# Peptides against a protein of PDB entry 4ASU, part 217

Target 1, 270 residues: chain A of PDB entry 4ASU
Amino acid sequence: ATLKDITRRLKSIKNIQKITKSMKMVAAAKYARAERELKPARVYGVGSLALYEKADIKTPEDKKKHLIIGVSSDRGLCGAIHSSVAKQMKSEAANLAAAGKEVKIIGVGDKIRSILHRTHSDQFLVTFKEVGRRPPTFGDASVIALELLNSGYEFDEGSIIFNRFRSVISYKTEEKPIFSLDTISSAESMSIYDDIDADVLRNYQEYSLANIIYYSLKESTTSEQSARMTAMDNASKNASEMIDKLTLTFNRTRQAVITKELIEIISGAA
Target 2, 83 residues: chain B of PDB entry 4ASU
Amino acid sequence: FTFASPTQVFFNSANVRQVDVPTQTGAFGILAAHVPTLQVLRPGLVVVHAEDGTTSKYFVSSGSVTVNADSSVQLLAEEAVTL

## One batch from the design tools (peptide; made by RFdiffusion4, then SolubleMPNN)

Design b2_p22_4_s4 (from b2_p22_4, 9 letters changed)
Fold by OpenDDE base, seed 1:
Structure b2_p22_4_s4 (fold): chain B 270 residues (1-270), chain C 83 residues (1-83), chain A 22 residues (1-22)
Amino acid sequence: as target 1 above (270 residues)
Amino acid sequence: as target 2 above (83 residues)
Amino acid sequence: LLEELRERAEERYELLKKFLGE
């Protein structure tokens, strides 16, 4: 490589490093906010899931309709955030299909659709786009819940798959159950609950769905921002290493050129 | 007893004497060891009676309240403010 | 100019992906 080529490459990588450093800072700010907002959201969301855990609601085997909701975003450059969710969705879909279940998919965020469209296009009910630019609100979750309820797909059981935030350096793809009104109302374990009006139960279930979606969005967002921050940091480090290597190459090449020129002068060939 | 909104936690696994909630069917007082039940909230006043006799009041919008068999209670409101 | 800027942006994006292992 000529000195000119090396210099051009150095300049390019230095520019990339500046961009990745800037993106890291932006991601860090978003992460800090997301983590702060996740604290109450987690208490809230876990509270909503408490019924399902405590009642041990089971879906009869003869029920065949299963809904998978994958939660991520539209934005890339965040490591394995999207692929992890997609992988879990694929695995779950395959397992359910093998068990003779009908599977439909909802994608929250365009990245899930991008990954799964080719192989699972027929199973998608809807994909929600424009996710990830702004922190998710309960209103956003409510819209998603309403759209699901209005989709006309009468699932028996479902699962919501999202990345749960563990720490700034760790997330885990997890699944939480979603149950239809019919499944809840028919569950034997619900018999211990006092006579509940059907309308009350419906309203309760709809609200619960929104709560769970909201919780998943908050977990996903926090995980994503953390992962992006880490990814940008790694990219910056990789760029730094490459700059160092190229700088060494540049120096060596320059020395060689100088030596050659000196030899030519001494030999009278110049 | 857990009482939270999407953005704020008021009680997290706390022990309380009684919680009065505004339900669609009317005002409901939840005592310790209340029978399991599910209710939806209407806009109104929540009153939490602590074991030490302290009473706190909140205004809530829509939401739900769950009393489980293990006596755990989840009060979840879309919006809630301390009064 | 816009096309050139777009191409440059895309190149940078691809390079970034390489650094990220994506």
Scores: peptide ipSAE 0.036, ipTM 0.826, DockQ to the pose 0.012
Fold by OpenDDE base, seed 3:
Structure b2_p22_4_s4 (fold): chain B 270 residues (1-270), chain C 83 residues (1-83), chain A 22 residues (1-22)
Amino acid sequence: as target 1 above (270 residues)
Amino acid sequence: as target 2 above (83 residues)
Amino acid sequence: LLEELRERAEERYELLKKFLGE
């Protein structure tokens, strides 16, 4: 490689390092905000899930319709955030199919669809796009919940799959259950609850769905921003190492060029 | 007793004497060891009575309240403000 | 000019992917 080639490559990598550092800072700012907003969202979401855990709602085996909601975003460059969710969705779908269940999929964020399109395109009901540019709001979750309820797909039970935030360096892909109004209404374990008006129960379930979706979005966003920050940091370090290597190569090449020129002068080769 | 909105937590697994909530069917008082029930909130006043006799007031918009068999209560409001 | 800028942007994007291991 000529000195010019090495210099060009050095310049290119230095520019990339500037970009990755800038992206790291942006991700860090978004992460800090997401983490703050996740604290109340987690209490709120876990509170909504408490009923299902305590009531131990079981879906009869004869009921076959299952819904999978995968939660991620439209934005890349965040490590395994999207692939982890997609992997668990695939596993869950396969297990349910093996058990004789009908499976439909909803993707929150375009990345889920992009990963699963080839293998599961026929199972997708809807994909929500434009996710991840702005922090998710309860209004956003409500829109998703409403769209699901109005989709016409009468599922019996479902799973929402998302990345739960653990720390700045750790997330875990998890699933939480969702149930249809009919499943909850017919569950034997619900008999301990006093005479609940059908309209009340319907409204309750609408809130519950929105609550769980909101919670999942907040967990996902926090996990994504932390992962992006880590990815950009790693990229910056890798760039730094490459710069060091190329600098050494540049110095060696420069010495060789000088030596060659000196030999030409001494030899009289003009 | 847990009371939260999407953006704020007011109570997290706290012990309280009584919680008065506005429901679509009317005012509902939740006492210790209340029977399990589900209700939907209407816009109105929430009053939390602590064991020490202190009373806190909140305005809520929409949401839900759950009373479980183990006496745990989840009050989840879409919007809530301290009064 | 727009085409040149696009090509440069794509090159930078591919290089970024390389450094991210993607």
Scores: peptide ipSAE 0.045, ipTM 0.823, DockQ to the pose 0.011; fails the geometry check
Fold by OpenDDE base, seed 4:
Structure b2_p22_4_s4 (fold): chain B 270 residues (1-270), chain C 83 residues (1-83), chain A 22 residues (1-22)
Amino acid sequence: as target 1 above (270 residues)
Amino acid sequence: as target 2 above (83 residues)
Amino acid sequence: LLEELRERAEERYELLKKFLGE
C-alpha cells in the first residue's frame, strides 16, 4: 500500500472512531433514560403477567392458532439484539409448526422483518416500523395492541418475544404468553375467579395486551441501548487498535520510501 | 399489593389493610383474603389504607385490578396521580 | 438535498456496519 493509501485509510478509520464514540455517548444517554423508565415499567408489566403466571393458563391442544410477536427495533449496530429475538422466533415457530399449530408473526421493528422475510414472509401479519427513535410510550403499546386486535387474526395463544434487560452487559431473550379472550375465559384455572362480566374480561385483556407490549418495549429498548453502547465502545477500541497498526505501517512505509529516495540520490538513479 | 402506572410505582408488593378501587361495576373495597376477581377501573378515586392507619388517595384514569387466590393484588392504572 | 443526505448517511451506515462486522 502506498503512503497515500494508508493515509486515506487512517483518515477513514479516525472518522469512524469519531462516529462510534459519538454513538456510544448517545446510546449511553438513551440507556440511562431507558433504565430509569424500565423500573416502573417492569413492575407494571410483571404485575400484568401475574395473573397468567398464577393461574397457569393452558391452551387446549385443539387450539391451533398461535401468534408470535417479536419485539425489537428499526435500528442496527446493537450486537445480537435483533438476531437473538429472530432466532427465538424461528425456534418457536418451528416448534409450533411441528406441533401442528398455525403460526402468524407480528414484528415490532423493521429488523425482525428484515431477518425473517425470506423464510417467514407468508407468516407475517404486520410489521410496525419507526420503532427505536423515541422511547416507547404506553400509547405506542396501545396502538400496537389495537392493531393486533383489529388484525382479524383470531389467535388462541401467543408468544411475545423480547430481550429482557439484566444488566449493562447482559440481556436475555424471553418469551411471555399472550392469550385470547376465548382462551382466558375458558381456562379451567380461571374458575377460581368470580363470574366476570364478558365486557369486563374483554377490557381487561385489552389492557393486559397493551401492558405486556409496553413492558416488552421497555425491556427491549433498555437492552438495545445497552448493547449498542457496548458495541460502539468495542468498535471505538477496535478502531484505535487499527489506527495504531496503520500508523506503524505508515511509519515503516515512509522510512522505506525515504531510504529508497536516498539510495536513488546516492546512486544517481533518480 | 402492587399499585403502578406505566411510569410510576406507588406500591410494590406491600402489605395494606384495604384498597378501595373504582370499577366499572362500582367501587369496592379489597380486604385481606378477598375472593379472586378481575375488574377494570373507571376514572375515580383509589384509597389505600395502610396497616399503620394512614390513608393515601389517588386519582386513576383507567386500568385493571386483579385479586388473586394468594391474596396478591395488582392495581394497574394507565394514569395515576397522588392526591 | 434530503436524498443526498440520506444517501450519504446510508453509505456511512454501511461502512460502519462493515467495520463492526455486521
Scores: peptide ipSAE 0.039, ipTM 0.826, DockQ to the pose 0.014
Fold by OpenDDE base, seed 5:
Structure b2_p22_4_s4 (fold): chain B 270 residues (1-270), chain C 83 residues (1-83), chain A 22 residues (1-22)
Amino acid sequence: as target 1 above (270 residues)
Amino acid sequence: as target 2 above (83 residues)
Amino acid sequence: LLEELRERAEERYELLKKFLGE
């Protein structure tokens, strides 16, 4: 490679390093905010899930319609955040199909669709875009919940799959159950709950769905920002190493060129 | 007893004496060993009576309240403020 | 000029992917 080629490559990598460093800082800021906002969101979301855990709602085997909601975002460059969710979605879909269930998929964030489009395009009901530009709000979750409820797909049970935040260096892809109004209403375990008005239960279920979605979005966002920060840090380090290597190569090449020029001068071959 | 909004936690697995909630079907008081029930909140006043005798008042917009068989209660409001 | 900018952007993106191990 010529000195010019090496210089061009150095410049390119240095620019990439600047970008990755900048993105790291942005991700760090977003992470700090997300982590703060996750604390109450987790209590809120876990509170909503408490009913389902305590009631131990069972879906009859004859019920075949299953909904999978994958939660991620539109933005890449965050390590395995999207692929982890997609992988679990695929696994769950395969398991359900093997059990004779009908599976439909909702993607929260465009990245889910991008990963699963080739293999699961026929199973997708809807993909929500414009996720990840701003912190998710309860309003956002409500919109998603309403759209799901109005989709016309009458699922019996579902799964929401998202990355739960553990620490700045760790997340875990998890699944939480979603139940249809009919499934909840017909569940034997719900009989202990005194004469619940159908309208009340419907409204309750709408809140529950929104709550769970909101929770999942907050977990996902926090995990994503943390992962992005780590990814950008790794990229910056890799760039630094490459810069060092290329700089050494540049220096060696320059010395060789100088030596060659000196030899040409001494030999009179000019 | 858990009382939270999406953005704020007021009580997290706390022991309380009584919680008065505004529901769509009417306001009711949740005492110890209340029968399991599900309700939807209407805009109104939540009053939490702590075991130490302290009473706290909150305004809530909408949401849900769950009373479970194990006496756990989840009060989840879309918006809530301390009054 | 737009094509050149696009090409440069794509190159940068590919390089970034390489650095990220994606």
Scores: peptide ipSAE 0.029, ipTM 0.821, DockQ to the pose 0.011

Design b2_p22_5_s1 (from b2_p22_5, 12 letters changed)
Fold by OpenDDE base, seed 2:
Structure b2_p22_5_s1 (fold): chain B 270 residues (1-270), chain C 83 residues (1-83), chain A 22 residues (1-22)
Amino acid sequence: as target 1 above (270 residues)
Amino acid sequence: as target 2 above (83 residues)
Amino acid sequence: PVVLASQEFLDESAAAAAEYAK
């Protein structure tokens, strides 16, 4: 490689390093906010899931319609955040299909669609885009919930799949159940809840769905920002190492060129 | 007893004497060992009666309340403020 | 047993609701 080639590469990598460092800082700021907002959101979301855990709602075996909601975002450069969700979605879809269930998919975030569209296009009901530009709000979750409920797909049971935040260096893809109004209404375990009006239960379920979606979005966002911060840090380090290597190569090449020029001068061959 | 909004936690697994909630079907008081029920909140006042006799008032916009068989209660408001 | 809310609570709740709706 010529000195010119090495210099060009050095410049390119230095620019990449600058970009990755900047992105790291942005991700760090977003992570800090997301983590703060996740604390109450987790209490809120876990509280919403408590009913389903305590009531032990079971879907009858004869019910075949299953909905999978994958939660991620539109933005890349965050390690395995999107692929982890997609992988679990694929696994769940395959398991359900093997069990004779009909599976439909909702993607929250464009990246899920990007990964799964080729293989699961027929199963997609809707993809929500413009996720990840700003922190998710309860309003956003409500819109998603409403759209789901109005989708016309009368699922019996569903799964929401998202990345749960563990720490700045760790997340875990998790699955939580969602139930249709009919499934909840017909569940034997719900018999202990007396005097529940059908309208009340419907409204309750709407809130529950919105709550769970909101929770999943907050977990996902925190996980994503953390992962992006780590990814950008790694990219910056890799760039730094490459810069060091290329700098050494540059210096060696420069010395060789100088030596060659000196020899040519001395030999009179120039 | 857990009382939270998406952005704030007011009570987390706390023991309380009574919680008065405004529901769409009517306001009612939740006591210890209340029968399991599900309700949806309407805009209104929530009053929490602590075991120490302290009474706290909150305004809620909407949400849900769940009373479980194990006597756990989840009050989840879309928006809530201390009054 | 369901404990009925006091009239005071009902009135305050209604007032709060009305204020929120303005």
Scores: peptide ipSAE 0.053, ipTM 0.867, DockQ to the pose 0.744
Fold by OpenDDE base, seed 4:
Structure b2_p22_5_s1 (fold): chain B 270 residues (1-270), chain C 83 residues (1-83), chain A 22 residues (1-22)
Amino acid sequence: as target 1 above (270 residues)
Amino acid sequence: as target 2 above (83 residues)
Amino acid sequence: PVVLASQEFLDESAAAAAEYAK
């Protein structure tokens, strides 16, 4: 490599390092906000899931339609965030198919579609794009919930798959159940809940879905921002190491060039 | 008793004496050992009666309330503010 | 594989978070 080539590469890597450092800082700010907002969202979301846990809602075996909702975002450079969700989705889809169930997929965030489109294009109902630029709001979740409910796919049971935030260095891909109105209404365990009007139950389910989606978005966002921080930090460190190596190479190459030139001068060959 | 909005938690697994909630089917009071029920909130006043005798008032928009068999209650409002 | 963040990164992130919260 010529000195010019090395210099160009050095400049490029230095620029990348600046970008990754900047992105790290941006991610840090977003993470801090996300983590703060996750606290109430978790209480809210877990509260919404409490019914399903306490009522032990079971889907009858004869019901075959299953919906998988993968929650991520449109944005990359966050390590294994998207691939983790996609992997879990694939696994779940395969298991359900093996069990004789029909599986449809909804992707929240374009990255899910990007990963799964080739292998699961026929199972996709809808992909929600423009996710991740702004912190998710309950309004966003409501829109997603509404569109899902209006998709025309009459699922019996579903799975929402997202990354649950554990710590700045850890997330876990998890699955939470979603149930159709029919499944909830027909569940034997729901018999203990008295005087539930059909309209009330429908509305309740709509809120529940929105709540769970909102919760998943908040968990996902926090996990993503944390992972992005880590990824950008690693990228910055890698860039630094490469800069050091290239700098050494540059210096060695420069000395070699100088030596060659001196020899040429001394030998009378220039 | 858990009372939260997406952005704020008012009560988290707290013990309360009574919670008055505005539902689409009517306002009702949730007491200890209330029968399990699911309701949808309408815009209105939530009144929480604490065990210490204090009463707190909140405005809520839409949402849901769940009374479980184990006497746990989840009041989840889309929007809620202290009054 | 959990990629462990460096302590320096964690500290810097915490500091940045604190500044942003202000």
Scores: peptide ipSAE 0.000, ipTM 0.811, DockQ to the pose 0.012
Fold by OpenDDE base, seed 3:
Structure b2_p22_5_s1 (fold): chain B 270 residues (1-270), chain C 83 residues (1-83), chain A 22 residues (1-22)
Amino acid sequence: as target 1 above (270 residues)
Amino acid sequence: as target 2 above (83 residues)
Amino acid sequence: PVVLASQEFLDESAAAAAEYAK
């Protein structure tokens, strides 16, 4: 490689490093905010899930319609955030299909569609785009919930798959249940609850769905920003190492060129 | 007793004496060992009576309340403000 | 032999840059 080639590469990598450092800082700021906002969201979301855990809601085996909601975002460069969700979605879809269930998919974030479109395009009901630019709000979750409820797909049971935040260096892909109104209303375990008006139950389920979606979005966002921060840090370090290596190569090559020129001058060959 | 909005936690697994909630079917008080029930909140006043006798008032916009068989209560409001 | 940045690194960096520009 010529000095020119090395110089070009150095310039390119230095520019990349600047970008990755900037992205790291942006991700760090977003992460800090996301983590703060996750604290109440987790209490809120876990509170919403308490009913399903305590009531031990079960879907009859003869019911075959299943919904999978994958939660991620539109943005890349966050390690395995999207692939982890997609992998679990694929696994769940395959398991359900093997069990004779009908599976439909909702993607929150364009990355889910990008990963699963080739293999699962026919199973997609809807994909929500423009996810990840701004922190998710309860309003956003409500819109998603409403769209799901209005989709016309009468699922019996569903799964929402998202990355739960553990720490700045750790997340875990998890699944939480979603139940249809019919499934909840027909569950034997719900008999202990006082006479619940059908309209009340419907409204309750709408809130529950929105709550769970909101929670998943907040967990996903925090996980994503943390992962992006880590990814950008790693990229910056890799760039730094490469710059050092190329700089050494540049210096060696430069000395070789100088030596060659001196030899040519001394020998009179040039 | 858990009382939270998406953005704020007011009570997290706390022991309270009584919680008055505005529901679509009417306002009612949740006492210890209340029968399991599910309700949706209407805009109105939530009153929390703590074990120490302190009473706190909140305005809620909408949401849900769950009373479980184990006497745990989840009050989840879309928006809530301390009054 | 000149040590060059891995293509993988370059691709990831380019992707990062493109995403940041958006």
Scores: peptide ipSAE 0.032, ipTM 0.829, DockQ to the pose 0.007; fails the geometry check
Fold by OpenDDE base, seed 1:
Structure b2_p22_5_s1 (fold): chain B 270 residues (1-270), chain C 83 residues (1-83), chain A 22 residues (1-22)
Amino acid sequence: as target 1 above (270 residues)
Amino acid sequence: as target 2 above (83 residues)
Amino acid sequence: PVVLASQEFLDESAAAAAEYAK
């Protein structure tokens, strides 16, 4: 490689390092906010899931329609955040198909569709875009919930798959159940709940869906920002190492060029 | 007893004597060991009666309240403010 | 057991709802 080539490469990598450092700082700021907002959101979301966990709602085997909701974002450069969700979605879809279930998929965030469109395009109902630029609000979750309910797909049960935040260096892909109104209303375990009006149950289920989606978005956002911060830090370190290596190569090459030029001058070949 | 909005937690797995809630079917008090029930909240007043006799008042918008068989209660409001 | 709300509670709840709707 010529000195010019090495110099060009050095400039390029230094620019990348500058970008990754900047992105790290942005991700760090967003992470700090997300982590603060996750605390109440987790209490809220876990509270919403409590009914389904405690009631042990079961879907009859003859019910075949299953909805998979994958939660991530539109934004890249965050390690395995999107691929982890997609992997879990694929696994779940395959298991359900093997069990004779009809599977439909909803992607929250464009990255899910980007990963799965080639293999699962026919199973997608809808993809929600413009996710990840701003912190998710309850209003956002409500819009998603409403769109799902109005989609016309009459699922019996579903799975929402998202990354749960553990720490700044750790997340875990998790699955939580979603149930249709019909499944909830027909569940034997619900018989212990006294005098539940059908309209009340419908409204309750709608709120529950919005709550769970909101919770999943908050977990996902926090996980994503922490992962991005880590990824950008790693990228910056890798760039630094490459800069050091290229700088050494540059110095060696420069010395070789100088030596060659001197030899040419001395030999009269120049 | 858990009482939370998406942005704020008021009670987290706390023991309370009674919670008065505004529901679409009517306002009622939830006591310890209340029978399991599900209700949707209407805008109105929530009153929490602590075991020590302290009473706290809140305004809530929409939401839900769940009383489970294990006596756990989840009050989840879209919006809630301390009064 | 279901305990019915007091009239005071109902009145305050209605007042709060009315205030929120403004």
Scores: peptide ipSAE 0.049, ipTM 0.850, DockQ to the pose 0.780

